Peptides against a protein of PDB entry 3HUF. Designs and how they scored, part 128

Target 1, 320 residues: chain A of PDB entry 3HUF
Amino acid sequence: MWIIEAEGDILKGKSRILFPGTYIVGRNVSDDSSHIQVISKSISKRHARFTILTPSEKDYFTGGPCEFEVKDLDTKFGTKVNEKVVGQNGDSYKEKDLKIQLGKCPFTINAYWRSMCIQFDNPEMLSQWASNLNLLGIPTGLRDSDATTHFVMNRQAGSSITVGTMYAFLKKTVIIDDSYLQYLSTVKESVIEDASLMPDALECFKNIIKNNDQFPSSPEDCINSLEGFSCAMLNTSSESHHLLELLGLRISTFMSLGDIDKELISKTDFVVLNNAVYDSEKISFPEGIFCLTIEQLWKIIIERNSRELISKEIERLKYA

## One batch from the design tools (peptide; made by RFdiffusion4, then SolubleMPNN)

Design b2_p19_6_s4 (from b2_p19_6, 7 letters changed)
Fold by OpenDDE base, seed 3:
Structure b2_p19_6_s4 (fold): chain B 320 residues (1-320), chain A 19 residues (1-19)
Amino acid sequence: as target 1 above (320 residues)
Amino acid sequence: EEKKLEEEAEKEYEEELKK
């Protein structure tokens, strides 16, 4: 989201979130959802127009800002952004930091991008929330992204957490739920006067982790917890691979269970499978290798003695 | 000097809001 603040109390000492939309900026406007009052003798009654676009799909992957357009409203002394005069037709900016000078005002409006990108675990929730979140200037998507700051956990009572949720947790993404999204959707008008009123997701995250026994106390409890072990996995998902890497595993990939030869077995401590393959192929598993699902592995990983537990299972099946 | 002019401008604006 874009946040503005200003020097010299020209914004009355307040910070403000700018959501996607159009704002008239000037001395003789009233602060509302479409106007920004700036208090200076050097600023025109109506000085500039700011237009913030909705996020693009690219912004979800890059964590880049919503496009920020600035137009001077034919003022005597013009408008500058980052020491450059705004062109007659207006200019568009994708920089994360904008120093906006209105006329000869010695104090600048400083706009900065607070990155927030929300990943969804399922397409149904994305479809439900994407429009509202985009209107807040928040990029949304389903696929893993290095720019992802938040992850929406689907609350299905009694279900195991998904691989996406496990990975989001380990990569230190803030896990949120539908209750947080609902709260976030209602604060749009309240943050006009004070950007600090934007709800902090960390409290929601802490509550989710505290109240769900499927999570360890911290990602650090699991990261590299299986260092020194080797696994093989079916090349099914990038998230599964990245999850296993964060556990400190050496990973070999195979295309089918038939590709698991004696050489692979000799170098591998266990095989990680998805639920569908595990359930369908359970009868045909190679002898002398420990096969488990990611969910079964996760249940071991969240235990304090995870290394001992996995070692016992490996030994049990290698000598069986 | 510019800072003084802005401080004077704020005072004038606050006085105008009180009218």
Scores: peptide ipSAE 0.037, ipTM 0.604, DockQ to the pose 0.181
Fold by OpenDDE base, seed 1:
Structure b2_p19_6_s4 (fold): chain B 320 residues (1-320), chain A 19 residues (1-19)
Amino acid sequence: as target 1 above (320 residues)
Amino acid sequence: EEKKLEEEAEKEYEEELKK
């Protein structure tokens, strides 16, 4: 989201969130969803127009800002952004920090980008929420991205957490639910005058973790917890691979169960399979190797004695 | 309304310059 602050109290000491949309900025405008009042004798009645675009698909992957357009409204002394005069037709900016000088005002408006990118685990939930979140200047998507700051957990009563949720937790993404999205969708008008009124996603996250026994107390309890062990996995999702890497595992990949030869078995402590392959091929598992699903692995990882539990299972099957 | 906003803006600016 774009946040503006200003020097010399020209914004009345308030910070403001700018959502996608158009804003008239000047001395003689009233603060609302489309106007920003700036208090200075050096500023024109109507001085500039700010236009913030909705997020692009690229912004979801890069964590880049919504495009910020500035146009001077034919003022006597013009408008500057980052010490450069805004062109006659307006200019567009993709920098995360903008110093906006209106006319000869000695104080600047400081615009900065606060990164918020929401990943969804479920395409139906993305379809439901994407439009509203994009109107808040929040990029959304389904795929893993290094820019993701939040992850929407799909709450199905009595189901195990998904691999996406497991990975989101370990990479320290803030896990949120539909209740947070509902609350977030209502704040658009309430945060105009005070950007600090944004709902705290960390409180939602803490409540999710506290109320769900499928989560460890912290990501640090699981990160590198299996250092020194080796696994083999099917060429599955990037999320599954990254999850196993965060556990500290050495990972070998194979294309089919038939590719699991004696050499691979000799170098591998256990094989990680997806649920479909595990359920269909459990009769055809290679002899002398421990095979499990990611969900079964996760149930072990969340235990305090995860290393001892894995070691016992490896030993049990090596001698069976 | 515009004139009131102008007068308020001028007052606030003058108060800030005195701080």
Scores: peptide ipSAE 0.033, ipTM 0.524, DockQ to the pose 0.114
Fold by OpenDDE base, seed 5:
Structure b2_p19_6_s4 (fold): chain B 320 residues (1-320), chain A 19 residues (1-19)
Amino acid sequence: as target 1 above (320 residues)
Amino acid sequence: EEKKLEEEAEKEYEEELKK
């Protein structure tokens, strides 16, 4: 999201979040959802127009800012952004930091991009929330991205956490739920006067972890916890592969259970399968190898003695 | 209303110049 602050008291010492939309900036406007009052004798009554666009699909992957357009409203002394005069038709900016000078005002408005990018695990939840979040200037998507800051866990009572949730946790993404999204939908008015009133996602995250026994105490408890072990996996989602990598596993990939030969068995401690393959092919599992789902693996790795538990299961099946 | 906003803006600016 865009946040504005100013030098001196020209913004009354307050920080403000700017959501996608249009703002008239000037001395003789009242602060509201479409106006920014700036206190200076050197600023015109109506000085500039700020237009913040909704996030693009590219912004979800890059963590780039919503496009920031500035237009001077035909003022006597013009408007500058990053020491450059704004053109007659306005200019658009994708820099994360903007120093905006209105006329001859000695104090500048500083706009900075606070990265917030929300990944969804569930397409139905994305469909429900994407429009509202985009109107807050928050990029949204389903696919993994290095720019993601938050991950929405679906609240299904009594369901196991998904592979996406497991991976989001291990990569230290802030996990949130629908309660946080609902709270975000209410902040638009409160943050006009004080940007610090933005909801703290970390409190939501702490509550999720505390109240769900499927999470370890920290990602660090699981990262590299299976170092030295090797697995084979069916070529499934990229998230599944990255999850196993974060556990410190050596990973071999195969296309079908028929590709699991004696050589692969000799080099592999266990085989990781998705639920569909595990359920359908359970009768045809190769002899002498431990096969499990990612969800079954997760139940083991969240235990404090995960390495011992895995070793015992491997031994049990090699000698069975 | 516009005059009141101008007077407030002038006062705030004069207070800022005194800091």
Scores: peptide ipSAE 0.034, ipTM 0.520, DockQ to the pose 0.113
Fold by OpenDDE base, seed 2:
Order: C-alpha cells, then sequence, then structure tokens
Structure b2_p19_6_s4 (fold): chain B 320 residues (1-320), chain A 19 residues (1-19)
C-alpha cells in the first residue's frame, strides 16, 4: 500500500494510506477519500492530482508498487517528484519512494510503498476476495511468489491443512483466514488518517496457530528437522518439493512407481506420494521401503520426536 | 530554521500572487 507523510507538519503530522483512486491535493480542500489537504501558503488551492492504479498481475510476483500518477493542476510553480518537474500531461512512477514537492513549498510529501501480497490456497476464495483486495492496493494470486507476505488458509472444519499451508508456514509467511479479510474490507475509511490503524495480521496468525493442533509452535521446530534423511518423490508439485527441501531432506525424483528400482531404494529412506497415488497403489508399493503421503509426513514432523518416529518406521520395514 | 524557510516561501508566494 502507498503511505504518505510530510515534513513541516504540512499534513498535520498524520500518516495516511492512499488506496487506489484519485486524490485532489491542495491548500483549500477538505481531507476525505478523494482529497488531501496540505497546509502551506506556498501551495495552490488545488495544486496536484494523485492517481493510484490498482495492482497489476506483475506486481503480485515482484512486490512492486501500484503505479502512482502525479499531475500538476496548471499551477504557477508546478509540481516536482524526486527533484524532477512533472510534465504538463502528468507523469507515472513505479519507484517505491517518492519525494513530492508542491510549488515552492520547502517541505515535501514523502510517499513510500509498504509491500503486502496475499496468496490464496483456494481459487474460490481468491475469486471472492481478489477484487476487494485489489481496491485496497493489495496484489493477490494463487501461485507461490517470493513477494508473498500473507497466505489465506481455507478454514474447512475437520480437514487437514494443505501442502500450500504447510509450505507457507515453513517459509514464515503470515497465515491469515477469512475473518482477517473481512476485517480488512471494513477498515478502508478508518485508516485514511492513521496508517497505524491497519489490522494486525500477526494477531490473527497467532490465534490460528494457537487454536490448531496441526501446527508446531514455530517454523524453526520443523526447518531442517529431517536433515540427513533421503526421500524419493513423484515429480508432481514444485511446492511439495520446496516443502521437503525446507525439512532438510535429500530428494530424488521419479516419474512413476515403476521407476522405483533397487538402486533408488538403496539410496532413499522413504518415498513420498500424493494422496491419489497412495490410495490407488497401496497394493503395488515396492517391498522394503516406507511409503507415506505429505500429510502423513507432516503429522510426524510436528511431533517433538519426529526423527525417532521416522527412524522407527524405516527400521520396521527393513526388517519386515 | 525550517520555520524560517516556510515563512520566506510564504512571503515569496504572496508577492508572486500580487503580480
Amino acid sequence: as target 1 above (320 residues)
Amino acid sequence: EEKKLEEEAEKEYEEELKK
């Protein structure tokens, strides 16, 4: 989201969130959803127009800012951004930091980008919330991104957490739910004058983790917890691969269960399968190797004695 | 110092509005 602050109390010491939309900036405007009052005699009554665009699809992957357009409203002394005069037709900016000077005012408006990118695990929830979140200047998507700051967990009562949720947890993404999204949708007006009134996602996250026994106390409890073990996995999901890497596993890939030969078995401690393959192929599992799903592996990983539990299962099958 | 700069800028602006 874009946040503005200013020197010399020209914004009355307030820090303001600018959502996508158009703002008239000047001395003789009243602060509201489309106006920014600046208190200085050296600026015009109506001095500039700020236009913030909704996030692009690219912004979700890069964590880049919503495009910020500045137009001077035909003022005598013009408008500058980052010491450059704004052109007659206006200019657009993709920099994360903007120093905006209105006319001869010695004090500048400082605009800075605070990154927030929300990944959804469920396409239906994305479809429901994406439009509203984009209108808040928040990029949204389904695919994993290095720019992702928050992850929406689908609360289905009684279901196991998804691989996406597991991975989001281990990579230290803030996990949120629908209740937080509902709260975000209501705060648009309240945060206009105080950017600090943005709802705390960390409180939501702490409550999710505390109330769900499927999460360990911290990601650090699971990261590299299986260091020294080796697994084989069907080459199906990039997220699954990254999850297993974060557990500290050495990973071999295979294309089918038929590719699991004696050589692969000799190099691997266990085989990780998706639910569909595990359920359909239980009868055809290779002899002498431990096969499990990611969800079954997760149930072991969240235990304090995870290494001992896995070792016992490996030994049990080697001597069976 | 900042307050003096603002007061000077205000005076200059007021003079330029009278032209």
Scores: peptide ipSAE 0.056, ipTM 0.666, DockQ to the pose 0.131

Design b2_p19_7_s1 (from b2_p19_7, 5 letters changed)
Fold by OpenDDE base, seed 3:
Structure b2_p19_7_s1 (fold): chain B 320 residues (1-320), chain A 19 residues (1-19)
Amino acid sequence: as target 1 above (320 residues)
Amino acid sequence: EEEKKKEEEEMKKEELEKY
């Protein structure tokens, strides 16, 4: 989201969130959803127009800002952004930090981008929330991204957490739920005058983790916990691969269970499968190798003695 | 620096004139 602050109390000491939309900026406007009052004698009654676009699909992957357009409203002394005069037709900015100078005002409006990108594990939830979140200037998507700051967990009570949720946890993404999204959607009007009223997701995350026994106390408890072990994985998802890498596993990939030869078995401690393959192929598993699902692996990983548990299972099945 | 100081003084005067 874009946040604006200013020097010399020209914004009355307030920090303001700018959501996607159009704002008239000037001395003789009243603060509302479409106006920003700036208090200086050096600023025109109506000085500039700020237009913030909704996030693009690319912004979800890059963590880039919503496009920020600035237009001078034919003022005597113009408008500058980052010491450059704004062109007659307006200019657009994708920089995360904008120093906006209105006319001869010696104080600047500082606009900065607070990155927030929400990944969804479920396409139905994305479809439900994407529009509202985009209107807050929050990029949304289904795929993993290095720019993701938050991950939406589905509250289905009694279901195992998904691989996406496991990976989101290990990569230190803030896991949130529908209750946080609901709360986030309600603050739009209240944050006009006080950007600090934006809800902190960290409290929601702490509550989710505390109340769900499927999570360890921290990602650090699991990261590299299986260092020194080797696994083979069916080449099914990038998230599953990245999850196993974060566990410190050496990973070999295969395309089918038929590709698991004696050489692979000799170099591999266990095989990781998805639920569908595990359930369908459990009768045809290669002899002398431990096969498990990611969810079964996760149940071992969250235990304090995960290395000992894995070692015992490997020994049990190699010598059976 | 002088322009900043002058604008700060003018802003402080306007705040004082509103009370």
Scores: peptide ipSAE 0.027, ipTM 0.571, DockQ to the pose 0.078
Fold by OpenDDE base, seed 2:
Structure b2_p19_7_s1 (fold): chain B 320 residues (1-320), chain A 19 residues (1-19)
Amino acid sequence: as target 1 above (320 residues)
Amino acid sequence: EEEKKKEEEEMKKEELEKY
C-alpha cells in the first residue's frame, strides 16, 4: 500500500494510506476518500492530482508498488517528484519512495510503498477476494512468489493443512484466514487518516498457530529437521520439492513407481508420494522401502522426536 | 532555510488563530 507523510506538519502530523483511486491535493480541499488537504500558503487551492492504479499481475511477482501518477493542476510553480518537474500531461512513477514538492513549499510529501502481497491456496477464495483486495492496492495470486508476504489458509473444519500451507509456514510467510480478510475489508474508511490502524496480521497468525495442533510452534522447529536423510519423490510439483528441501532432505526425482529400481532404493531412505498415487498403488509399493505422503511426513515432522520416528520406520521395513 | 522558518512561524500562527 502507499503511505504518505509530510514534513512541517503540512499533513497535520497524519500518516495516510492511499488506496487505488484519484485524489485532488491542495490547500483548499477537505480531507476525504478523494481529497488530500495540505496546509501551506505556498500551495495552490487545488495543486495536484494523484492517481494510484490497482496492482498489476507483474506486481504480484515482483512486490513492486501500484503505479503512482502525479499531475500538476496548471499551477504557477508546478509540482516536482524526486527533484524532477512533473510534465504537462503528468508523469507515472514505480519507485518505492517519492518525494513530492508542491510549488515552492519548503516541506515535502513523502510517499513510500509498504509491501503486502497475498497468495491464496485455492482458486475459489482468490475469486471471492481478489477484486476487493486489489481495490486496497494489494496484489493477489495463486502461484508461489518471492514477493508473497501473506498466505490465505482455507478453513475447512477437520481437514489436514495443505502442502501450500505447510510450505508457506516454513517460508515464514504470515498465514491468515478469511476472518482476517473480512476484517481487512472493513477498515478501508477508518485507515484514511491513520495508517497505524491497519489490522495486525501477526495476531491472526499467532491465533491460527496456537489453535491448530497441525502447526509446530515455529518454522525453525522443522527447517533442516531431516538433514542427512534422503528421499525420492514423484516429479509433480515445485512446491512439494521446495518443501522437502526446507526439511534438509536430499531429493531424487522419478516419473513413475516403475522407475524405483534397486539402485534408487539403495540410496533412498523413503519415498514421498502424492495422495492419489499412495491410495491407488499402496498394494504395489516396492519391497524394502518406506513410502508415505507429504501429509504423513508432516505429521512426523511436527513431533519433537521426528528424526527418531523416521529412523524407526525405515529400520522396520529394511529388516522385515 | 529562511522560507522554511517563515512557513513554520506562519503555520504556528494559523494554529493559534484556530484555537
Scores: peptide ipSAE 0.026, ipTM 0.570, DockQ to the pose 0.074
Fold by OpenDDE base, seed 5:
Structure b2_p19_7_s1 (fold): chain B 320 residues (1-320), chain A 19 residues (1-19)
Amino acid sequence: as target 1 above (320 residues)
Amino acid sequence: EEEKKKEEEEMKKEELEKY
């Protein structure tokens, strides 16, 4: 989201979130969803127009800012951004930090981008929330992104957590739910006066982890917990591969169960399969190797003695 | 610095005129 602050008291000592939309900036406007009052005699009654675009798909993957357009409203002394005069037709900015000078005012408006990108685990929740979140200047998507700051867990009562949720947790992404999204939607008016009223997701996250026995106490309890073990996996989702890497596993990939030869078995402690392959091919598993799903592996990893548990299962099946 | 100080003084004066 874009946040503005200013030197001196020209913004009344307050910070403000700018959501996607158009703002008239000047001395003789009243603060609302479309106006920013700036208190200085050196500033025109109506001085500039700020236009913030909704997030792009690229912004979801990069964590880049919503495009920030500045137009001078035909003022005597113009408008500058990052010491450059704004052109007659206006200019667009993708920099994360903007120093905005209105006319001859010796105090500047500082705009900065606070990155927030929300990944959804399912397309239904994305479809429900994406429009509202995009109108807050928050990029949203389904696919893994290095820019992801928050992950929306699906509240299906009694279901195991998904691979996406497991991976989001180990990446130290803030896991949130519908309750946080609802709360986030209510602050839009209050943050016009004070950007500090933006809700912190960390309390929501702590409550999710505390109330769900499928999570360890911290990501650090699981990261590199299986260091020194080797696995083979079917060439599946990138999230599954990255999850196994975060566990400290040496990973080999194969294209089908038929490609699991004696050489691969000799170098591998266990095989990780998706649920569909595990359920369909359970009768045809290669002899002398432990096969499990990611969800079964996760149940072992969240235990305090995970290394001992996995070792015992490997030994049982290598010598059976 | 002088322009900043002058503008700060003018802003303080405008705040005082609202009370």
Scores: peptide ipSAE 0.027, ipTM 0.573, DockQ to the pose 0.074
Fold by OpenDDE base, seed 1:
Structure b2_p19_7_s1 (fold): chain B 320 residues (1-320), chain A 19 residues (1-19)
Amino acid sequence: as target 1 above (320 residues)
Amino acid sequence: EEEKKKEEEEMKKEELEKY
């Protein structure tokens, strides 16, 4: 989201969130959803127009800012952004930091981009929330992205957490639920004057971890916990591969169970399969190798003695 | 710097005139 602050108390010492929309900036406007009051004698009554666009699909993958348009309202001394005079038709900016100078005011408005990108685990939840979140200047998507800061866990009562949720946790993304999204949707009006009133997603995340035994206390409990082990995996999902990498595993990929030869078995401690392949081909597993699902692996890695548990299962199958 | 100082002085004066 865009946040503005200013030197010399020209914003009354307030830090303000700018959601997508249009703002008239000037000395003689009242702070509301479409106006930003600036307190300086050097600033025009109506000085500039700020327009913040909704996030693009590209912004979800890059963590880039919503486009920030600045137009001078035909003022005597103009407007500058990053020491450059704004053109007569206005200019657009994609920089994460903007120093906005209004006329001859010696104090600048500092606009900075605080990245918040929300990944969803399923298309139904994305369809429900994307429009509202985009109107907050929050990029949303389904696919893994290095720009994601938050992950929406789908609560199915009594179900195992998904691979997406496991990976989001290990990537140190803030896992949130629908209750947090609902809360975010209500805060739009209250955070207009104080950016500190933005709800802390970390409280929601702490509550999720505390109330769900499928999570370890921290990602650090699982990261590199299986260092020195080797696995083979079906080349199915990037998230599954990256999850296994974060566990410290050496990974070999194969396309079918028929590609699991004696050479691969000799170099591999265990095989990781998806649920569909595990259930359908359980009778056809290669002899002398430990095969498990990602969900079965997750149940082992959340235990404090995960390395010992994996070693015992590997040994058990070498002598079977 | 002189304009900054002048505007800081004017802003302080306006705050003092409101209270």
Scores: peptide ipSAE 0.028, ipTM 0.575, DockQ to the pose 0.081

